# Ledger of designs, part 20: peptides against a protein of PDB entry 4DOW

Target 1, 157 residues: chain A of PDB entry 4DOW
Amino acid sequence: TFSWVGRPLPNRKQFQQMYREICMKINDGSEIHIKVGQFVLIQGEDNKKPYVAKLIELFQNGAEVPPKKCARVQWFVRFLEIPVSKRHLLGRSPPAQEIFWYDCSDWDNKINVETIIGPVQVVALAPEEVIPVDQKSEETLFVKLSWNKKDFAPLPP

## One batch from the design tools (peptide; made by RFdiffusion4, then SolubleMPNN)

Design b1_p11_2_s3 (from b1_p11_2, 7 letters changed)
Fold by OpenDDE base, seed 1:
Structure b1_p11_2_s3 (fold): chain B 157 residues (1-157), chain A 11 residues (1-11)
Amino acid sequence: as target 1 above (157 residues)
Amino acid sequence: SDKDFLKSLEP
């Protein structure tokens, strides 16, 4: 179950109410609050790892009947989601914790909030920085590069 | 910085 937290933000978009925060109630009755700017895991296909995204907007879409709780996201892509024929362009074997900023507009960046599995930690690193591999940070994901379906590129500083 | 870039997308 998902519920808005706080009052709608001022906006000029017709049929949309924007919010800063949403509450996710899980099975044991506990609640997780997720805010714009945080990173989340999104439900993937069967036998596939969840998608990774940064929340850009949280909004209720009043154009739908009934209104839907939605989010706009910036997608990341896992290495294994990149076509096999293009993986060699990275020039190295990335650790499992590495993800890539998806620098394309061909993916729909609107999601239903019910597809959110939960929050995840994502840390941006410079190319020369080492991805730490330890038990304490095993669930943390790291991004160094973008992927635009043609090649990898460094993130802006 | 890379870190600043990611944060810059927050409204």
Scores: peptide ipSAE 0.044, ipTM 0.744, DockQ to the pose 0.031; fails the geometry check
Fold by OpenDDE base, seed 4:
Structure b1_p11_2_s3 (fold): chain B 157 residues (1-157), chain A 11 residues (1-11)
Amino acid sequence: as target 1 above (157 residues)
Amino acid sequence: SDKDFLKSLEP
């Protein structure tokens, strides 16, 4: 179950209420609060790892019946989501913890909050920085580069 | 910086 936290933010968009935070209630009764700006895992396809995204906006879409709780996100992409024919452009075998900033607009960046699995930690690194794969924090994801369907590029400083 | 870039995504 998802519920809004706090009062709606002032906005001029009809049929939309924007929020800063949402509460996700888990089966054990515990609650997880997720805020705009945090990173989340999104439900993927069968037998595929969840998608990774940064929350940009949280809003209720009143134009739909019934109203839906939605989010606008910035997508990341996992290495295995990149076409096989393009993977060689990375020039190395990335660790499982590495993700890439998706620098394209061809993906729908609107999601239903019900597809959110939970929060995830994402850390930005310089290309020369080493990803700590041996640490206990194997749940932490790291981003060094962007992917624009043509090539990899360093993140802006 | 990379960290600043990620932060800049916050509205």
Scores: peptide ipSAE 0.042, ipTM 0.742, DockQ to the pose 0.031; fails the geometry check
Fold by OpenDDE base, seed 5:
Structure b1_p11_2_s3 (fold): chain B 157 residues (1-157), chain A 11 residues (1-11)
Amino acid sequence: as target 1 above (157 residues)
Amino acid sequence: SDKDFLKSLEP
């Protein structure tokens, strides 16, 4: 169950109410608050790892019947989501914790909030920085590069 | 910096 937290933000878009925060109620009755700017895991396809995204907007879409709670996101891509034929372009075997900034507009960046599994920690690193592979950082994802379906590139400063 | 870039997306 998802519910809005706080009052809607000032917005001039017709049929859209924007929010800063949403509350996710899980099975045991506990609540997780997720805010714009946080990173989240999104439900993937069968037998696939969840997608990774950064929340850019939270909004209710009143154009739909019934109205739906939605989010706009910036996508990340896992190495195994990159076509096999292009993985060699990285020039190295990345650790499982590495993800890539998806620098393309071909993916729909609108999601239903019910597809959100939960928050996740994402840390940006310079290319020369080492990704720690220890037990404490096991759940943390790291991003060094972008992927634009053609090649890898350093993140903007 | 990479860190600043990610933060720049926050409203």
Scores: peptide ipSAE 0.045, ipTM 0.749, DockQ to the pose 0.031; fails the geometry check
Fold by OpenDDE base, seed 3:
Structure b1_p11_2_s3 (fold): chain B 157 residues (1-157), chain A 11 residues (1-11)
Amino acid sequence: as target 1 above (157 residues)
Amino acid sequence: SDKDFLKSLEP
């Protein structure tokens, strides 16, 4: 179950009410609050790992009946989501914790909040920085590069 | 910086 936290923000979109925060109620009755700017795991397709995304906007789509709780996201891509024929362009075998900024507009960046599994920690690193692999950091994801379906590129400083 | 870039996505 998802519910808005706080009052709608002023916006210019006729059929959209924007919010800063949403509350996700979990099976055990506990609640997790997720805010714009945080990173989340999104339910994947059959037999696939969850997608990774940064929340850009939280909004209720009033054009739908009933209104839908939605989010706009910036997608990240896992290495194994990159086509096999292109993976060699990285020039290395990345650790499982590495993800890539998806620098393309061909993916729909609107999601239903019900697809959110939960929050995840994402840390941006410089290309020369080493991704730590230890028990404490196993759940942390790291991003160094972008992927634009053509090649990998460093993130802007 | 990479961190600043990620933050810049916030409205």
Scores: peptide ipSAE 0.042, ipTM 0.741, DockQ to the pose 0.032; fails the geometry check

Design b1_p11_2_s4 (from b1_p11_2, 5 letters changed)
Fold by OpenDDE base, seed 5:
Formats: sequence, C-alpha cells, structure tokens
Structure b1_p11_2_s4 (fold): chain B 157 residues (1-157), chain A 11 residues (1-11)
Amino acid sequence: as target 1 above (157 residues)
Amino acid sequence: SDYSFLESLKP
C-alpha cells in the first residue's frame, strides 16, 4: 500500500499533483518513506533482477480514472541488460554490483509506484576507483559510467 | 564524495 506524505507541491500541470515523499506500507505493518532523489528497485520481468532507478518526480495522475500514483525516474542498467554483442566495449568483466547510467530517451521514464520494491543504495565512483566487495557493500550498487546503447562513457563531472 | 554526482542531479 502506498500513500502520499505531506501536502502537494505547488505546480501548474493540469490533472497532476506533485509530492516530495511517499509512504510504502509493508506486510508486517512497518512503513518505509521514499523521497524524490532516492534510488529504488523496480519490479522486473519474471526471473529477472529488479530494475534500478533514481526518483525524479512523484505525482498523482488525475487524468486517469481512477487516479494513479506515479513516478518519473532516471534509469540505470545492469551489465546483463546490455546486449551480448556490445558487452565487449566495456573492456573488462564488471562485478555484479556495478550498474550504468542509462543515457537514452527511448525508455518510458514513467512508472506506477506500485512497481517499487524498495529503496537501494547507489554510490558514484571514479573510473579508477575499485568497487569494494566487503559485507557492508553487498547490497550497495556502484556506478562509474554511462551507457547510451552505443558505447560506455565517463559520468559527467 | 561518493554521492556528489548523483546528488547534483536532484531536482
């Protein structure tokens, strides 16, 4: 169950109310608050790992009946989501914790909040920095590069 | 910092 936290933000978009924060209620009754700017895991296809995204906007879409709680996101991609024929362009075998900033506009960046599994930690690293593999970092994802469906590139400064 | 780039993109 998802519910808005706080009052709507001022905006001029027709049929939309924007928010800073949403509350996710888990089966055991506990609550997790997720804010704009945080990173989240999104439900993937069957037998696939969840997608990774950064929350850019939280909004209720009043144009739909009934109204839908939605989010706009910046996508990341996992190495295994990159076509096999392009993986060699990285020039190395990345650890499972590495993700890539998806620098393309071909994917829909609107999601239903119901597809959010939960928050996740994402850390940006310089290309020369080593991804830690200690227990504390097992659930942390790391990003060094962007992927634009053609090649890998360093993140903007 | 580990979040400087990512945080700079916050709306």
Scores: peptide ipSAE 0.023, ipTM 0.641, DockQ to the pose 0.030
Fold by OpenDDE base, seed 2:
Structure b1_p11_2_s4 (fold): chain B 157 residues (1-157), chain A 11 residues (1-11)
Amino acid sequence: as target 1 above (157 residues)
Amino acid sequence: SDYSFLESLKP
């Protein structure tokens, strides 16, 4: 169950109400609050790992019937989501914790909040920095590079 | 894309 937290933010878009925070009630009855700017796991297809995204905007889309709770996101991609023919361009075998900033506009960046599995920690690293593999960072994802469907590139400052 | 937000995420 998802519910908005706080009052709508000012915006000029007809039929849309924007929010800063959403509450996710999970099976044990506890609540998780997720805010714009945080990173989340999005439900993937069957037998696939969840997608990773940064929440850019939270909004209720009143243009739909019934209204839908939605989010706009910045996508990240896992290495295994990159086409096999292009993976060699990385020049190394990344750890499972590494993700890449998806620098393309071909993906729809609008999602239904019901596809959110939960929050996840994402940390940016310089290319030369080592990704920690200790227990503390086991569930943390790390980003060093962007992927634009053609090549990998360093993240700009 | 603007990646400046990632600066705050660096260790």
Scores: peptide ipSAE 0.018, ipTM 0.625, DockQ to the pose 0.030
Fold by OpenDDE base, seed 3:
Structure b1_p11_2_s4 (fold): chain B 157 residues (1-157), chain A 11 residues (1-11)
Amino acid sequence: as target 1 above (157 residues)
Amino acid sequence: SDYSFLESLKP
């Protein structure tokens, strides 16, 4: 169950009410609050790992009947989501914790909030920084590069 | 390292 936290924010978009925060009620009855700017795991397709995204906007789409709770996101991609024929362009075997900023517009960046699994930690690193592999950080994802479907590129500072 | 552009996505 998802519910908005707080009042709608002022916006200029027709049929949309924008919010800063949403509440997820999980199975045990506890609640998780997620805000714009946080990173989340999005439910993947069958037999696929969850997608990773940063929340850019939270909004209710009033154009739909009934209104739908939605989010606009910035996508990240896992290495295994990159086509096999292009993976060699990285020039290394990345750790499982590494993800890449998806710098392409071909993916729909609007999702239903019901596809959100939960929050996840994402940390940006410089190319020379080592991705730590220890027990306390194994659930943290790290991003060094962007992927634009043609090549990898350094993240801007 | 922290990258400011990541935070710039936050309205």
Scores: peptide ipSAE 0.021, ipTM 0.605, DockQ to the pose 0.031; fails the geometry check
Fold by OpenDDE base, seed 1:
Structure b1_p11_2_s4 (fold): chain B 157 residues (1-157), chain A 11 residues (1-11)
Amino acid sequence: as target 1 above (157 residues)
Amino acid sequence: SDYSFLESLKP
């Protein structure tokens, strides 16, 4: 179950109410609060790892009946989500914890909040920084590069 | 590690 936290933010978008935070109530009754700017795991396809995204907007879409709780996101891609024919462009074998900033607009960046599995930690690193693979950082994902369907590129400083 | 780029993205 998902519910808005706080009052709607001032906005000028017709049929949309924007929020800063949403509450996700899980099966054991505990609550997880997720805010704009945080990173989340999104339900993936069968036998595939969840998608990774940064929450850009949280909004209720009043144009739908009934109104739906939605989010606008910035997508990341896992290495294994990149086409096999393009993976060689990285020039290295990345660790499982590495993800890439998806620098394309061809993916729908609107999701239903019910597809959110939960929060995840994403850390940006410089190319020369080592991705730590230890017990403490096991659940942390790391991003060094963007992917635009043609090539990999460094993130801005 | 640095969050500057990721956190600089505004809604």
Scores: peptide ipSAE 0.021, ipTM 0.628, DockQ to the pose 0.032; fails the geometry check

Design b1_p11_3_s1 (from b1_p11_3 with E4D I6L)
Fold by OpenDDE base, seed 1:
Structure b1_p11_3_s1 (fold): chain B 157 residues (1-157), chain A 11 residues (1-11)
Amino acid sequence: as target 1 above (157 residues)
Amino acid sequence: SLMDELNAAAE
């Protein structure tokens, strides 16, 4: 179950009410609050790892009947989501914890909040920084580079 | 930088 937290933010987008925070009620009755700017895992396809995204906007889409709770996201991409023919462009074998900033606008960045699995920690690193692989950080994802469907590059400024 | 923004936004 998802519910809005707080008052709608002022905006001039027709049929959209924007929010800063949403509440996820989990099966055990506990609640998780997720805010704009945080990173989340999004339900993936069968036998696929969840997608990773940064929340950019939370909004109720009143153009739909009934209204839908939605989010606009910045996508990240896992290495194994990159086409096999392009993976060699990285020039190294990345650890499983590495993700890449998706620097393209061709992917639909609007999602239903119900596809959100939960929050995840994402840490941005400089290229020379080592990705730690230990028990304490096994759930943390790391981003060093962007992917624009052509090659890998530094993160956008 | 975007890197700094990403790390700051997660706080």
Scores: peptide ipSAE 0.434, ipTM 0.885, DockQ to the pose 0.699
Fold by OpenDDE base, seed 3:
Structure b1_p11_3_s1 (fold): chain B 157 residues (1-157), chain A 11 residues (1-11)
Amino acid sequence: as target 1 above (157 residues)
Amino acid sequence: SLMDELNAAAE
């Protein structure tokens, strides 16, 4: 179950009510609050790991019937989501914790909040920084580079 | 930088 936290933010977008925070009620009855700017895991396709994204906007889309709770996101991509023929361009075998900033506009960046699994920790590192691979950091994801379907590059400025 | 923004937002 998802519910908005707080009053809608002032905006001029027709049919949209903007919010800063949403509450997820999990099966065990506990509640998780997620805010714009945080990173989340999003339900993947069958037999695939969850997608990773940064929340950019939270909004209710009143143009839909019934109104839908939605989010706009910045996508990240896992190494194994990159086509096999392109993976060699990285020039190294990344740890499982590494993700990449998706620098393309071909993916729909609008999601239904119902697809959000929960929050996740993402840390941005300089290319020369070492990704820690220990038990404490196994749940933390790290981003050093962007991927634009053609090559890997430094993060956008 | 984007790196700084990402890390700041995560806090």
Scores: peptide ipSAE 0.430, ipTM 0.885, DockQ to the pose 0.718
Fold by OpenDDE base, seed 2:
Structure b1_p11_3_s1 (fold): chain B 157 residues (1-157), chain A 11 residues (1-11)
Amino acid sequence: as target 1 above (157 residues)
Amino acid sequence: SLMDELNAAAE
């Protein structure tokens, strides 16, 4: 169950009510609050790891019937989501915790909030920084590079 | 930098 936290933010977009925070109620009754700017796991396809995204906007889409709670996201991609034929372009074997900034606009960046599994920690690192792979950070994902469907590159400015 | 922005947003 998802519910908005706080009042709608002022905006001029027709049929859209924007919010800064949403509450996710878990089966055990606990609640998780997720804010714009945080990173989340999105439900993937069967037998696939969840997608990773950064929340850019939270909004209720009044153009739909019934209105839908939605989010606009910046996608990240896991190494195994990259086509096999292009993985060699990285020039190294990344740790499982590494993700890449998806620098393309071909993916729909609008999601239904109901596809959100939960929050996840993502840390941006400089290329020279080593990704820690200890038990303390095994749940943390790290981003160093972008992927634009053609090659890996530094993060966009 | 984008790196700084990403890390700041997560805090």
Scores: peptide ipSAE 0.429, ipTM 0.884, DockQ to the pose 0.713
Fold by OpenDDE base, seed 5:
Structure b1_p11_3_s1 (fold): chain B 157 residues (1-157), chain A 11 residues (1-11)
Amino acid sequence: as target 1 above (157 residues)
Amino acid sequence: SLMDELNAAAE
């Protein structure tokens, strides 16, 4: 179950109410609050790892019947989501914890909040920094580079 | 930089 936290932010967009925070209630009754700017895991396809995204906006879409709780996101991409024929362009074998900033606009960046699995920690590193592989960091994802469907590049300025 | 912004958001 998802519910809005706080009052809607002032805006002039017809049929849309924007929020800063949403509450996710889990089966055990506990609650997790997720805010704009945080990173989340999004439900993937069958037998696929969840997608990774940064929350950009939280809003209720009143243009739909019934109204739906939605989010706009910035996508990240996992190495295994990149076509096999292009993986060699990285020039190295990345650890499983590495993700890439998706620098394309071809993906729909609107999601239903029901697809959110939960929050996740994402740490940005300089290219020369080493990704830790200890057990304490298994839940943490790391980003060094962007991917634009053609090549890997430094993160956008 | 974007890197700094991402890390600041995580804090």
Scores: peptide ipSAE 0.435, ipTM 0.887, DockQ to the pose 0.734

Design b1_p11_3_s2 (from b1_p11_3, 3 letters changed)
Fold by OpenDDE base, seed 1:
Structure b1_p11_3_s2 (fold): chain B 157 residues (1-157), chain A 11 residues (1-11)
Amino acid sequence: as target 1 above (157 residues)
Amino acid sequence: SLMDELNAAAL
């Protein structure tokens, strides 16, 4: 169950009410609050790892009947989501914890909040910094580079 | 930089 937290933000979009925070209620009755700017895991396809994204906007889409709770996200991609024919462009074998900033606008960046699994920690690193693979960092994802469908590059300015 | 923004945003 998802519910808005707080009052809607000032907004001039005709069919949208924007929010800063949403509450995710878990089966055991506990609640997780997720805010704009945080990173989340999003339900993937069968036999696929969850997608990773940064929340950019939280909004109720009033153009739909009934209105739906939605989010706009910035996508990240896992290495295994990169086409096989282009993976060699990275020039190294990345650890499983590495993700890449998706530097394209061709993917739909609007999601239903019901697809959010939960929050995740994402840490941005400089290229020379080592990605820790110890047990304590197992749940943390790391981003060094962007992917723009043709090559890997530094993160956008 | 974007890197700094990413690390700051989650705080």
Scores: peptide ipSAE 0.471, ipTM 0.884, DockQ to the pose 0.721
Fold by OpenDDE base, seed 3:
Structure b1_p11_3_s2 (fold): chain B 157 residues (1-157), chain A 11 residues (1-11)
Amino acid sequence: as target 1 above (157 residues)
Amino acid sequence: SLMDELNAAAL
């Protein structure tokens, strides 16, 4: 169950109500609050790991019937989501915790909030910084580079 | 920078 937290933000977009925060009530009855700017795991396809994204907008889409609770996101990609034929372009074997900023506009960046699994920690590192691979940080993801379907590059400015 | 912006985010 998903519920908006707080009042809608003022906006000029027709059929949209903007919010800063959403509440997820999970199976055990506990509640998780997620805000714009946080990182989330999003339900993947069958037999796939969850997608990773940064929330950039939370809104109710009144153009749909019934109205739908939605989010706009900045996508990240896991190394194994990159085509096999292009993985060599990284020039190294990344740890499982590394993700990449998806620098393309070909993916729909609108999601239904129902696909959000929960929050996740993402840390940005300089290319020369070492990703810690220890048990305490196994749930933390790290981003050093962007991927634009052609090559890996530094993060956008 | 984007790096700084990303790291400014909180859980």
Scores: peptide ipSAE 0.465, ipTM 0.882, DockQ to the pose 0.686
Fold by OpenDDE base, seed 4:
Order: structure tokens, then C-alpha cells, then sequence
Structure b1_p11_3_s2 (fold): chain B 157 residues (1-157), chain A 11 residues (1-11)
């Protein structure tokens, strides 16, 4: 179950109410609060790892019937989501914890909040920084590069 | 920088 936290932010969109924070109620009754700017795992296809995204906006779309709780996101991609024929372009074998900034607009960046599994930690690193692979940071994902369906590149400025 | 912006987000 998802519910808005706080009052809607001022905006000029007639049928949209924007929020800063949403609350996820988990099966055990506990609650997790997620804010704009945080990173989340989003339900993937069967037998696939969850998608990774940064929350850009949280909003209720009142133009839909019934109204939908939605989010706009910046997508990341996992290495295994990249076509097999293109993976060699990275020039190295990345650790499982590495993800890439998706630098394309072909993916719909609007999601239903119901697809959010939970928060995840994402750390941006400079190219020269080593991705730590240890027990304590195993759950943490790291981003160094962008992917634009053609090649890998530095992160956008 | 984008790196700084990304890392400013705290879980």
C-alpha cells in the first residue's frame, strides 16, 4: 500500500498533485518512506533483476480514472540489460554492482508507484575509483558511465 | 556536478 506523505507541493498542472515523499506499507506492517531524489528498485520481468531508477517526481495523476499515484524517474541499466552484441564496448568485465546512467529518451520515464519494490543505495564514482566488492557494500550499486544504446560514455555534465 | 548531485541523495 502506498500513501502520500505531507501536503501537495504547489504546481501549475491542473490535474496533477506533486508530492515530496511517499510511504510504502510492507506486508509485516512496517513502513518505508521514499523521497524525491532517492533511488529505487522497480519490478522487472519474470526471472530478471529489478530495474534501477532515481525518483525525479512523485505525483498523483488526477486525469486518470481512478487517479493514479505515479513517479517520473531517471533510468539506470544493468550490464546484463545491454544487448549482448554491445557489451564488449565497455572494454572490461564490470562487477555485478555496476549500473549505467541511461542516456536515452526512448523509455517511458513514468511509472506507477505500485511497481516500486523498495529503496536502494546508488553511489556515483569517478572513472579512476575502484568499485568496492565487499560484504558490507554488496547491496550498493555504483555508476561510472552512461549508456545511450550506441556506446558507453562519461556521465552527462 | 552530476556525480555530486547523485551522491547528495541519502538513503
Amino acid sequence: as target 1 above (157 residues)
Amino acid sequence: SLMDELNAAAL
Scores: peptide ipSAE 0.465, ipTM 0.883, DockQ to the pose 0.678
Fold by OpenDDE base, seed 2:
Structure b1_p11_3_s2 (fold): chain B 157 residues (1-157), chain A 11 residues (1-11)
Amino acid sequence: as target 1 above (157 residues)
Amino acid sequence: SLMDELNAAAL
């Protein structure tokens, strides 16, 4: 289950109550708090790895019936989510821990918080920095580049 | 930079 933490933030958006933090209660009774700005894993399709995103906004959407707990996200994309015909544009074989900043607006960036699996660590690296593979940071994902459906590029400013 | 902003996020 998901519940808001704290009071709504001031905003002028009709039908929306914005929050800074949400609490996810898991089956063992423990609680995980997730805040705006953190990175999360989001439920993917069957037999696919979870999506990766950064939380930009947390809000309750009162325009829906019933009201829904939602989030706006910045998407990242895994290498295997990129079309096969374009993967060669990277010019290298990325490690499994590498993800890419999705620099397109064609994906809906609104999600239901119930699709959140949990938090994940994402570290941004300069292009020349080496991704530490097979180390203690096996659960950590790394981002160096953006993907805009046409080519790979440095991260947006 | 965006890189700095991303790394400023605490888990």
Scores: peptide ipSAE 0.471, ipTM 0.883, DockQ to the pose 0.694

Design b1_p11_3_s3 (from b1_p11_3, 3 letters changed)
Fold by OpenDDE base, seed 1:
Structure b1_p11_3_s3 (fold): chain B 157 residues (1-157), chain A 11 residues (1-11)
Amino acid sequence: as target 1 above (157 residues)
Amino acid sequence: SLMDELNAAAQ
């Protein structure tokens, strides 16, 4: 169950009410609050790892009947989501914890909040920084580079 | 930088 937290933010988008925070009620009755700016895992396809995204906007889409609770996201991409023919462009074998900033606008960045699995920690690193692989950081994802469907590059400034 | 923004984002 998802519910809005707080008052709608001022905006001039017709049929949209924007929010800063949403509450996920988990099956055991506990609640997780997720805010704009946080990183989340999004439900993936069968036999696929969840997608990773940064929340940019939370909004109720009143143009739909009934209104839908939605989010606009910045996508990240896992290495194994990159086409096989392009993976060699990285020039190294990345650890499983590495993700890449998706630097394209061709992907639909609007999602239903119902697809959110939960929050995840994402840490941005400089290219020379080592991705730690230990028990304490096993659930943390790391981003060093962007992917624009052509090649890998530094993160956008 | 974007890196700084990402690391400053709410967790």
Scores: peptide ipSAE 0.450, ipTM 0.892, DockQ to the pose 0.668
Fold by OpenDDE base, seed 3:
Structure b1_p11_3_s3 (fold): chain B 157 residues (1-157), chain A 11 residues (1-11)
Amino acid sequence: as target 1 above (157 residues)
Amino acid sequence: SLMDELNAAAQ
């Protein structure tokens, strides 16, 4: 169950009500509050790991019937989501914790909040910094580079 | 920088 937290933010977008925070009620009855700017796991397709994204906007889309609780996101991509023929361009075998900033506009950046699994920790590192691979940090994801479907590059400025 | 912005974001 998802519900808005707080009053809608002022905006001029027709049919949209903007929000800063949403509440997820989990199966065990606990509640998780997620805010714009946080990183989240998004439900993946069958037999695939969850997608990773940064929340850019939370809104209710009143143009849909019934209205939908939605989010706009910045996508990240896992190494194994990159086509096999392109993976060699990284020049190294990344740890499982590494993700990449998706620097393309071909992916729909609008999601239904129902696809959000929960929050996740993402840390940005300089290319020369070592990704820690220990039990304590296993749940943390790290981003060093961007991927634009053609090559890996430094993060956008 | 984007790196700084990402690390400053709430988690």
Scores: peptide ipSAE 0.450, ipTM 0.894, DockQ to the pose 0.670
Fold by OpenDDE base, seed 4:
Structure b1_p11_3_s3 (fold): chain B 157 residues (1-157), chain A 11 residues (1-11)
Amino acid sequence: as target 1 above (157 residues)
Amino acid sequence: SLMDELNAAAQ
């Protein structure tokens, strides 16, 4: 279950209430607080790894009936989500922990918060920096480049 | 830079 934390933020959207933080209650009864600006895993398809996203906005959409708890996100993309015919453009075989900033606007960036699996750590690196693969970094994802459906590029400024 | 912004974000 998901519940808002704190008071709504000031905004001028007629049917929306914005929040800074949401609480996710897990099966064991423990609670995880997730804030705007953090990175999350989003439920994927049956045979696919979860999607990765950065939370940009948390809001309750009162225009829907019933109202829905939603988020706006910046998407990342996993290497295996990139079309097979274009993967060679990277010029290397990326480690499993590498993700790419999705530099396109063709994906819907609105999600229902119930699709959030949990938080994840994402670290941005320079292209020449080596991705660490130790026990502490097993769950950490790393981003060096962007993907714009045509080519890989440095992260946007 | 975007890299700096990403790394400044809460984890």
Scores: peptide ipSAE 0.451, ipTM 0.893, DockQ to the pose 0.665
Fold by OpenDDE base, seed 2:
Structure b1_p11_3_s3 (fold): chain B 157 residues (1-157), chain A 11 residues (1-11)
Amino acid sequence: as target 1 above (157 residues)
Amino acid sequence: SLMDELNAAAQ
């Protein structure tokens, strides 16, 4: 169950009510609050790891019937989501915790909030920084590079 | 930088 936290933010978009925060109610009755700017795991396809995204906007889409709670996201991609034929372009074997900034606009960046599994920690690193793979950070994902469907590159400005 | 922006985000 998802519910808005706080009042709608001022905006001029027709049929959209924007919010800063949403509450996710878990089966055990606990609640998780997720804010714009945080990173989340999004439900993937069967037998696939969840997608990773940064929340850019939270909004209720009144143009839909019934209105739906939505989010606009910046996608990240896991190494195994990259086509097999292009993985060699990285020039190294990344740790499982590494993700890549998806620098393309071909993916729909609007999601239904009900696809959110939960929050996740994402840390951006410089290319020379080593990704720690200790037990303390095993749930943390790291981003060093972008992927634009053609090659890996530094993060966009 | 984008890196700084990402790391400044709430975790």
Scores: peptide ipSAE 0.450, ipTM 0.892, DockQ to the pose 0.685

